Peptides against a protein of PDB entry 4ASU. Designs and how they scored, part 70

Target 1, 270 residues: chain A of PDB entry 4ASU
Amino acid sequence: ATLKDITRRLKSIKNIQKITKSMKMVAAAKYARAERELKPARVYGVGSLALYEKADIKTPEDKKKHLIIGVSSDRGLCGAIHSSVAKQMKSEAANLAAAGKEVKIIGVGDKIRSILHRTHSDQFLVTFKEVGRRPPTFGDASVIALELLNSGYEFDEGSIIFNRFRSVISYKTEEKPIFSLDTISSAESMSIYDDIDADVLRNYQEYSLANIIYYSLKESTTSEQSARMTAMDNASKNASEMIDKLTLTFNRTRQAVITKELIEIISGAA
Target 2, 83 residues: chain B of PDB entry 4ASU
Amino acid sequence: FTFASPTQVFFNSANVRQVDVPTQTGAFGILAAHVPTLQVLRPGLVVVHAEDGTTSKYFVSSGSVTVNADSSVQLLAEEAVTL

## One batch from the design tools (peptide; made by RFdiffusion4, then SolubleMPNN)

Design b1_p12_7_s1 (from b1_p12_7, 9 letters changed)
Fold by OpenDDE base, seed 1:
Structure b1_p12_7_s1 (fold): chain B 270 residues (1-270), chain C 83 residues (1-83), chain A 12 residues (1-12)
Amino acid sequence: as target 1 above (270 residues)
Amino acid sequence: as target 2 above (83 residues)
Amino acid sequence: LPEPQVVVVKEE
């Protein structure tokens, strides 16, 4: 490579490094906010899930319609955040299909669709876009919940799959159950609850669904920003290493050129 | 007793004497060993009676309240403010 | 509360 070529590459990589460093800082700011907002969101979301755990809601095996909701975002450059969710969605879909269940998929965030659409296009009901640019709100979750409930797909049970935040260096892809109104209403374990008005139960379920979606979005966002920080840090380090390598190459090449020129002058060959 | 909105936690697994909640079917008080129930909140006042005799008031917009068989209570409001 | 920003894309 010529000195000019090396210089051009150096300039390019240095620019990339500047971009990745900048993106790291942006992700760090968003992460800090997301982590703060996740604290109350966990209490809220886990509180909403308490009924299903405490009442031990179960779906009869003869029920066949299952909904999978994958939660991520539209934005890339965050390591395995999207692929982890998609992988678990694929696994769950395959297992359910093998068990003779009908499976439909909802993608929260365009990246889920991007990964799964080619192989699972027939199973997609709806995708939600414009996720990840701003922190998710309860309003966002409500829109998603409402659309799901109005989709016309009468699922018996579902799974929401998202990345749960563990630490700045760790997340875990997890699954939480969602149940249809009919499943909840018909569950034997619900007999311990007083007679609940059907309208009340419907409204309760709407909130429950919105709550769990909101929770999943907050977990996902925090995990994503953390992962993006790590990814951008790694990219910056890789760029730094490449810069060092190319700088050495540049120096060696420069010395070789100088030596050649000196020899030509001394020899009178040019 | 857990009382939270999406953005704020007021009580987290706390022990309280009584919680008065505004529901679509009417306001009712949740006492110790209340029977399991599910309700939806209407806009109104939540009153929390602590074990020490203190009373706290909140305004809530909407949401849900769950009383479980184990006496755990989850009050989840879409919006809530301290009064 | 801020207005929702998510966009619904129905699959064909």
Scores: peptide ipSAE 0.418, ipTM 0.938, DockQ to the pose 0.819
Fold by OpenDDE base, seed 5:
Structure b1_p12_7_s1 (fold): chain B 270 residues (1-270), chain C 83 residues (1-83), chain A 12 residues (1-12)
Amino acid sequence: as target 1 above (270 residues)
Amino acid sequence: as target 2 above (83 residues)
Amino acid sequence: LPEPQVVVVKEE
């Protein structure tokens, strides 16, 4: 490689390093906010799931329609965040299909669609875009919940798959159950609950769905920002190492060029 | 007893004496060993009576309330403010 | 409350 080539490459890598450092700082700020906002969101979301755990709501085995909601975002450069969710979705879809169940998919975030479209396009009901630019709000979750309920797909049981935040260096892809109104109303365990008006139960379900979606979005966002911060840090470190290596190569090449020029001068071949 | 909005937690697995909630079907008081029920909140006042005799008032916009068989209660409001 | 920003894309 010529000195010019090395210099050009050095300049390029230095620019990339600047970009990755900047992105790291942005991700760090978003992470800090997301983590703070996750605390109440987790209490809220876990509270919504408590009914399903306490009432031991189960879907009858003869029910065949399953809904899978994958929660991610539109934004890349966050390591395995999207692929982890997609992998779990694929696994779940395959298992359900093998069990003779009908499976439909909802993607929250364009990246889910991008990964699964080729293999699962026929199973997609709806995709939600413009996820991840701003922190998710309860309003966003409500829109998603409403669209799900209005999709016309009468699922019996579903699952929401998202990355749960553990720490700045760790997340886990998890699944939480989603139950249809019919499943909840028909559950034997619900018989101990006072006579619930059908309208009340419908509204309750709407809130329940919005709540769990909101929770999943907050977990996903926190995980994503943390992963992005780590990815950008790693990219910056890798760039730094490459700069050091290329700088050494540059210095060696420069010395070789100087030596060659000196030899040419001495030999009179100039 | 858990009482939270998406953005704020007021009570987290706390022991309380009584919680008065505004529901679409009518306001009711949740006491110890209340029968399991699911309700939807209407805009109104939530009153929490702590075991120590402290009473706290909140305004909620909407949401849900769950009373479980194990006497656990989840009050989940879309929006809530302390009064 | 901030207005919802999510965009629904229905797959035909």
Scores: peptide ipSAE 0.427, ipTM 0.945, DockQ to the pose 0.796
Fold by OpenDDE base, seed 3:
Structure b1_p12_7_s1 (fold): chain B 270 residues (1-270), chain C 83 residues (1-83), chain A 12 residues (1-12)
Amino acid sequence: as target 1 above (270 residues)
Amino acid sequence: as target 2 above (83 residues)
Amino acid sequence: LPEPQVVVVKEE
């Protein structure tokens, strides 16, 4: 490689390093906010999921329609955040199909669509975009919930798949159940609950779905920002190492060029 | 008893004497061993009666309340403020 | 409260 080529490459890597450092700082700020907002969101979301656990709501085996909701974002450069969700979605879809279930998919965030569209295009109902620019709000979750409920797909049971935040260095892809109104209303375990008006139950389900989606978005956001921070840190370190190596190569190459020129001068070779 | 909004937690697995909630079907008091029920909140006042006799009042916009067979209660409001 | 930002993209 010529000195010019090495210099050009050095400049390029230095520019990348500047970008990754800046992105790291932005991710750190977003992470700090996300973590603070996750605390109440977790209590809120887990509270909403409590019914499904305590009532032991189960979908009858004869019911075949299953909905998978994958939760991520539109933004890349966050390590395995999107691929982890997509991988679990694929696994779940395959398992359900093997069990004779009909599977439809909803992607929250454009990255899910980007990963799965080629192989699962026929299973996609809807994708939600403009996820990740700002922290998710309950309003965002409500829009998603409403669209899901009005999609016309009469699912019996669903799975929401998202990255649960553990720590700044750790997340885990998890699955939580969602149930249709019909599944909840027909569940044997619901018999212990006092006569619930159908309208009340419908409204309750709408809130429940919005609550769970909101919770998943908050978990996902926190996980994503932490992962992005780590990814950008790693990228910055890798760039630094490459800069050091290329700088050494540059210096060696420069010395070799000088030596060659000197030899040519001494040898009289024009 | 858990009482939270998306942005704030007021009670988390707390023991309380009674919770008065405004529901679409009418306000009712949740006591110990209340029958399991699901309700939707209307805009109104939530009153929490603590075991020590302290009473706290909150305004809620909407949401849900769940009373489970194990006597656990989840009050989840879309918006809530301490009064 | 901030307005919802999420955009719905329906599959054709």
Scores: peptide ipSAE 0.426, ipTM 0.942, DockQ to the pose 0.761
Fold by OpenDDE base, seed 2:
Structure b1_p12_7_s1 (fold): chain B 270 residues (1-270), chain C 83 residues (1-83), chain A 12 residues (1-12)
Amino acid sequence: as target 1 above (270 residues)
Amino acid sequence: as target 2 above (83 residues)
Amino acid sequence: LPEPQVVVVKEE
């Protein structure tokens, strides 16, 4: 490689390093906000899931319609955030299909659609875009919940799959259940609850879905920003190492060129 | 007793004496060992009576309340403010 | 309250 080639490559890598370092700082700021907003959201979301856990709501085996909601975003450069969710969605869909269930898919974030469209296009009901530019709000979750309930797909049970935040360096892809109104109302464990008006139950379910979706969005966002921060940090470190290596190569090549020129001068004068 | 909005936590697994909630079917008081129920909140006043005799008031916009068989209560409001 | 940003894309 000529000195010019090495110099060009060095300049390119230095520019990339500047970009990745800047992106790291942006991701760090977004992470800090997301983590702060996750604290109350987690209490809120876990509270919504408490009924399903305590009442041990189960869907009868004869019920066949299952909904899978995958939660991620539209934005890249965050490591395995999207692929992890998609992988678990595929696994769950395959397991359910093997059990004779009908499976439909909802993607929250364009990346889910991008990954699964080729193999699961017939199973997609709806995709939600414009996820990730700003922090998710309860309003966003409500829109998703309403669209789901108005989709006309009468699911019996479902699964919401998202990345749960563990720490700045760790997330875990998890699944939480969602149930239809019919499944909740028909559950044996619900018999101990006072006579509840059907309209009340419907409204309750709407809130429950919105709450769980909101929670999943907040977990996903926090996980994504932390993963992006880590990815950009790693990219910056890798760029730094490459710059060091190329700088050494440049210096060696420069010395070799000078030596060659000196030899040519000495030999040509002869 | 858990009372939260999407953005704020007021009570997290706390022990309280009584919680008065505004529901679509009417306001009712949740006491210790209340029968399990599911309700939807209407805009109105939530009153929390602590075991020490203190009373806290909140305004809620909408949401849900769950009373479980184990006497745990989840009050989840879309919006809530301390009065 | 900020308006919802999420856009619904129905699969045809």
Scores: peptide ipSAE 0.434, ipTM 0.942, DockQ to the pose 0.755

Design b1_p12_7_s2 (from b1_p12_7, 11 letters changed)
Fold by OpenDDE base, seed 5:
Structure b1_p12_7_s2 (fold): chain B 270 residues (1-270), chain C 83 residues (1-83), chain A 12 residues (1-12)
Amino acid sequence: as target 1 above (270 residues)
Amino acid sequence: as target 2 above (83 residues)
Amino acid sequence: PAPPQIVVVKEE
């Protein structure tokens, strides 16, 4: 490589390093906020799931329609965040299909659709975009919940798949159940509950779904920002190492060129 | 007893004496060993009676309340403010 | 609170 080539490469890598450092800083700020906002969101979301755990709501085995909601975002450069969700969605869809169930998919965030479009396009009901530019709000979750409920797909059981935040260096892709109104109302365990008006139960389900989606979005966001911060840090470090290596190569090459030129001058070679 | 909004937690697995909630079907008090029920909140006043006799008031916009067979309660409001 | 920003894209 010529000195010019090395210089060009150095300049390019230095520019990339600047970008990755900037992105790291932005991700760090977003992560810090997301982590703070996740604390109440987790209590809120886990609270919504408590009924399903305590009532031991089960879907009858003869029910065949299953909905998978994958939760991620539109934004890249965050490691395996999107691929992890997509992988679990694929696995779940395959398992359900093998069990003779009908599977439909909802993607929260454009990245899910991007990953699954070729293999699962016919199973997609709806995709939600404009996810990840700002922190998710309860309003966002409500939009998703309402669209799902109005989709016309009468699922019996569903799964919401998202990345649960563990720490700055760790997340886990997890699944939580979603139940249809009919499944909830027909559950034997619900018999211990006082007569619940159908309208009340419908409204309750709307809130429950919105709550769970909101929770999943908050977990996903925190996980994503943390992963992005880590990815950008790693990229910046790798760039730094490459800069150091190329700088050494540049210096050695420069000395070699000088030496060659001196020899040519001394020898009378042009 | 858990009482939270999406952005704030007021009670987390706390023991309380009584919680008064505004529901679409009417206001009711949740006591120990209350029958399991699911309700939807209407805009109104939530009153929490602590075991020590302290009473706290909150305004909620909407949401849900769950009373489970194990006497656990989840009050989940879309928006809530302390009064 | 900011209004919902989520965009619905229906799959055909």
Scores: peptide ipSAE 0.371, ipTM 0.938, DockQ to the pose 0.741
Fold by OpenDDE base, seed 1:
Structure b1_p12_7_s2 (fold): chain B 270 residues (1-270), chain C 83 residues (1-83), chain A 12 residues (1-12)
Amino acid sequence: as target 1 above (270 residues)
Amino acid sequence: as target 2 above (83 residues)
Amino acid sequence: PAPPQIVVVKEE
């Protein structure tokens, strides 16, 4: 490689490093905000899930329709955030299919669709795009919930799959159950909740669904920003190492050129 | 007793004496050992009566309230403000 | 509250 080639490559890598460093800072700022906003969202979301846990709502085995909601975003450069969710979705879909269940999929974020569309296109009901530019709001979650409820797909049981935030360096892909109105209303454990009006229960379920979706979005966002920060840090470090290597190569090549020129001068003076 | 909105937590697993909630079917008071119930909130006033006698008032929009068999209560409002 | 920005894409 000529000195010019090395110099061009150095310039390119230095530019990449600047970009990745800037992206790291942006991700760090978004992460800090997301983590703060996740605190109340967890209380809110976990509170909504409490009924399902305490009432021990179970879906009868003879029920066949299952919904999988995968939660991620449209944005890349965040390590295994999207692939982790997609992997668990695939696993769950395969397990359910093996059990003779009908499986439909909803993707929150374009990346889920991008990963699963080729293999699971027939199972997709709806995809939600424009996820990840701004922090998710309850309004966003409500849109998703309403679309699901109005989709006409009468699922018996569902699963929402998302990345739960653990720390700046750790997330875990998790699954939470979603139950249909019919499943909730028919649950034996619900008998203790006497005199629940059907309209009340329907409205309650709508809120519950929106709450769970909102919670999942907040967990996902925090996990994603932390992962992106880490990914950009790694990219910046890799670029730095490459710059160091190329700089050494440049120096060696420069010395060789100088030596060659000196030899030519000495030989020509002969 | 847990009382939260998506953006703010007012009570987290707290012990309270009574919570008055505005529901679509009417306002009712949740006392200790209240029977399990599910309700949907209407816009209105929430009043929390603490064990120490302190009363706190909140305005809530829509949401839900759950009273479980274990006497735990989850009040989840879409929007809530302290009055 | 800011209006929802999420776009619904129906899979055909």
Scores: peptide ipSAE 0.355, ipTM 0.928, DockQ to the pose 0.739
Fold by OpenDDE base, seed 2:
Structure b1_p12_7_s2 (fold): chain B 270 residues (1-270), chain C 83 residues (1-83), chain A 12 residues (1-12)
Amino acid sequence: as target 1 above (270 residues)
Amino acid sequence: as target 2 above (83 residues)
Amino acid sequence: PAPPQIVVVKEE
């Protein structure tokens, strides 16, 4: 490689490093906000899930319609955030199909659609876009919940799949159950909840769904920003190492050129 | 007793004496060992009576309340403010 | 509160 080629490459990598450092700082700021907003959201969401755990709500085996909701975003450069969710969605869909269940899919964030559309296009009900530019709000979750409830797809049970935040360096893809109104109302364990009006139960379920979706969005956002911050940090470090290597190569090449010129002068072969 | 909105936690697994909640069917008091129930909140006042005799008041817009068989209570409001 | 920004894309 000529000195000019090395110089051009150095300039390019230095520019990339500047971009990745800037992106790291932006991700760090968004992460800090997301983590703060996740604390109350986690209490809120876990509180909503408590009924399902304590009442041990189960879907009868004869019920065949299952909904999978994958939660991610539209934005890239965050490591395995999207692929992890998509992988678990595929696994769950395959397991359910093997059990003879009908599976439909909802994608929250355009990246889910991008990954799964080719293989699962017939199973998609709806995709939600414009996810990830701003922190998710309860209003956003309500829109998703309402769209699901108004979709006309009468699922018996569902699975919401998202990345749960553990730490700045760790997330885990998890699944939480979603139950239809009919499944909740017919559950034997619900018999202890006597004299619940059907309208009350319907409204309760709407809140429950919105609550769980909101929780999943907050977990996903925090995980994503953390992963992006880490990815940009790694990219910046890799760029730094490459700059060091290329700088050494440049210096060696420059010395070789000088030596060659001296030999040409001494030999008279100019 | 857990009481939270999407953006704020007021109580997290706390022991309380009584919680008064505004529901669509009317306001009722949740005491220790209350029968299991599910209710939807209407806009109104929540009153929390602590074991030490202190009383806290909150305004809620909407949401849900769950009383479980194990006497755990989840009050989840869409919006809530301390009064 | 900011209005919801999520866009619904129905699969045809």
Scores: peptide ipSAE 0.370, ipTM 0.935, DockQ to the pose 0.734
Fold by OpenDDE base, seed 3:
Structure b1_p12_7_s2 (fold): chain B 270 residues (1-270), chain C 83 residues (1-83), chain A 12 residues (1-12)
Amino acid sequence: as target 1 above (270 residues)
Amino acid sequence: as target 2 above (83 residues)
Amino acid sequence: PAPPQIVVVKEE
């Protein structure tokens, strides 16, 4: 390669490194906020899920309609965050279909839709966009919940799939159940609860859905920002290594050019 | 007893004597060994009576309360503030 | 609090 070629490549990689470093810093700031906001959100969301665990809600085998909610964002450059969710969604959808279930999908974040468009487009009910620019709010979760409840799709059971935050260097894609009002009301295990008015139960379920969605959004956001930090850090390091290598190559090439020129001068071959 | 909003935790798996909650059907007190129930909160006052006799008051906008068979309680308010 | 930002795009 010529000195010019190496210089051009160096410039390009240095620019990339600047961008990745900047993105790392932005992700770090967002992560710090997300982690802070996740603490209460986790208590809140886990609290909402407690009923399902304690009541051991089960969907009868004869029920066929299943909903999968995949939670991610619109934003890229965060490692395997989106692909992990999508992979589990695909696996779940395939398993349910093999079991004779009807599967519909909701994508939270445009990336889910992008990944699953070709193979699962017919299964999508709705996609939610504009996810990831700001931290998710309970209002955002309520919009999703309301849209689901008003969709007219009468699912029996659902699965919400999202990345649970473990640490700054680790997340895990997980699934939590969502049950329809009918499934909850008909569950044998619910018999121990007082006779609850249908309206109360409906409202309760609306909150439960919003709560779980909110929780999943907060987990997803924290996981995403941490993963982005890591990804940008790795990119920056890789760029640094490449810069070092190219700099060495540049120096060697420069010396070779100088040597060649000197030889040409000495030999009169210039 | 767990009491939280999306943005704040007030109690996390705490032992309390009594919790008074505002529901759409009226306010009721949750005591130890209360029968399992699900309720929806109306805007109003939540009063937490601690085992040590301390009483804390909160205003909640809406939400849900769950009393489970194992006597665990989850009070989840959309918005809540300490009074 | 800020209004919801999420945009709904229905597929069906």
Scores: peptide ipSAE 0.374, ipTM 0.936, DockQ to the pose 0.694

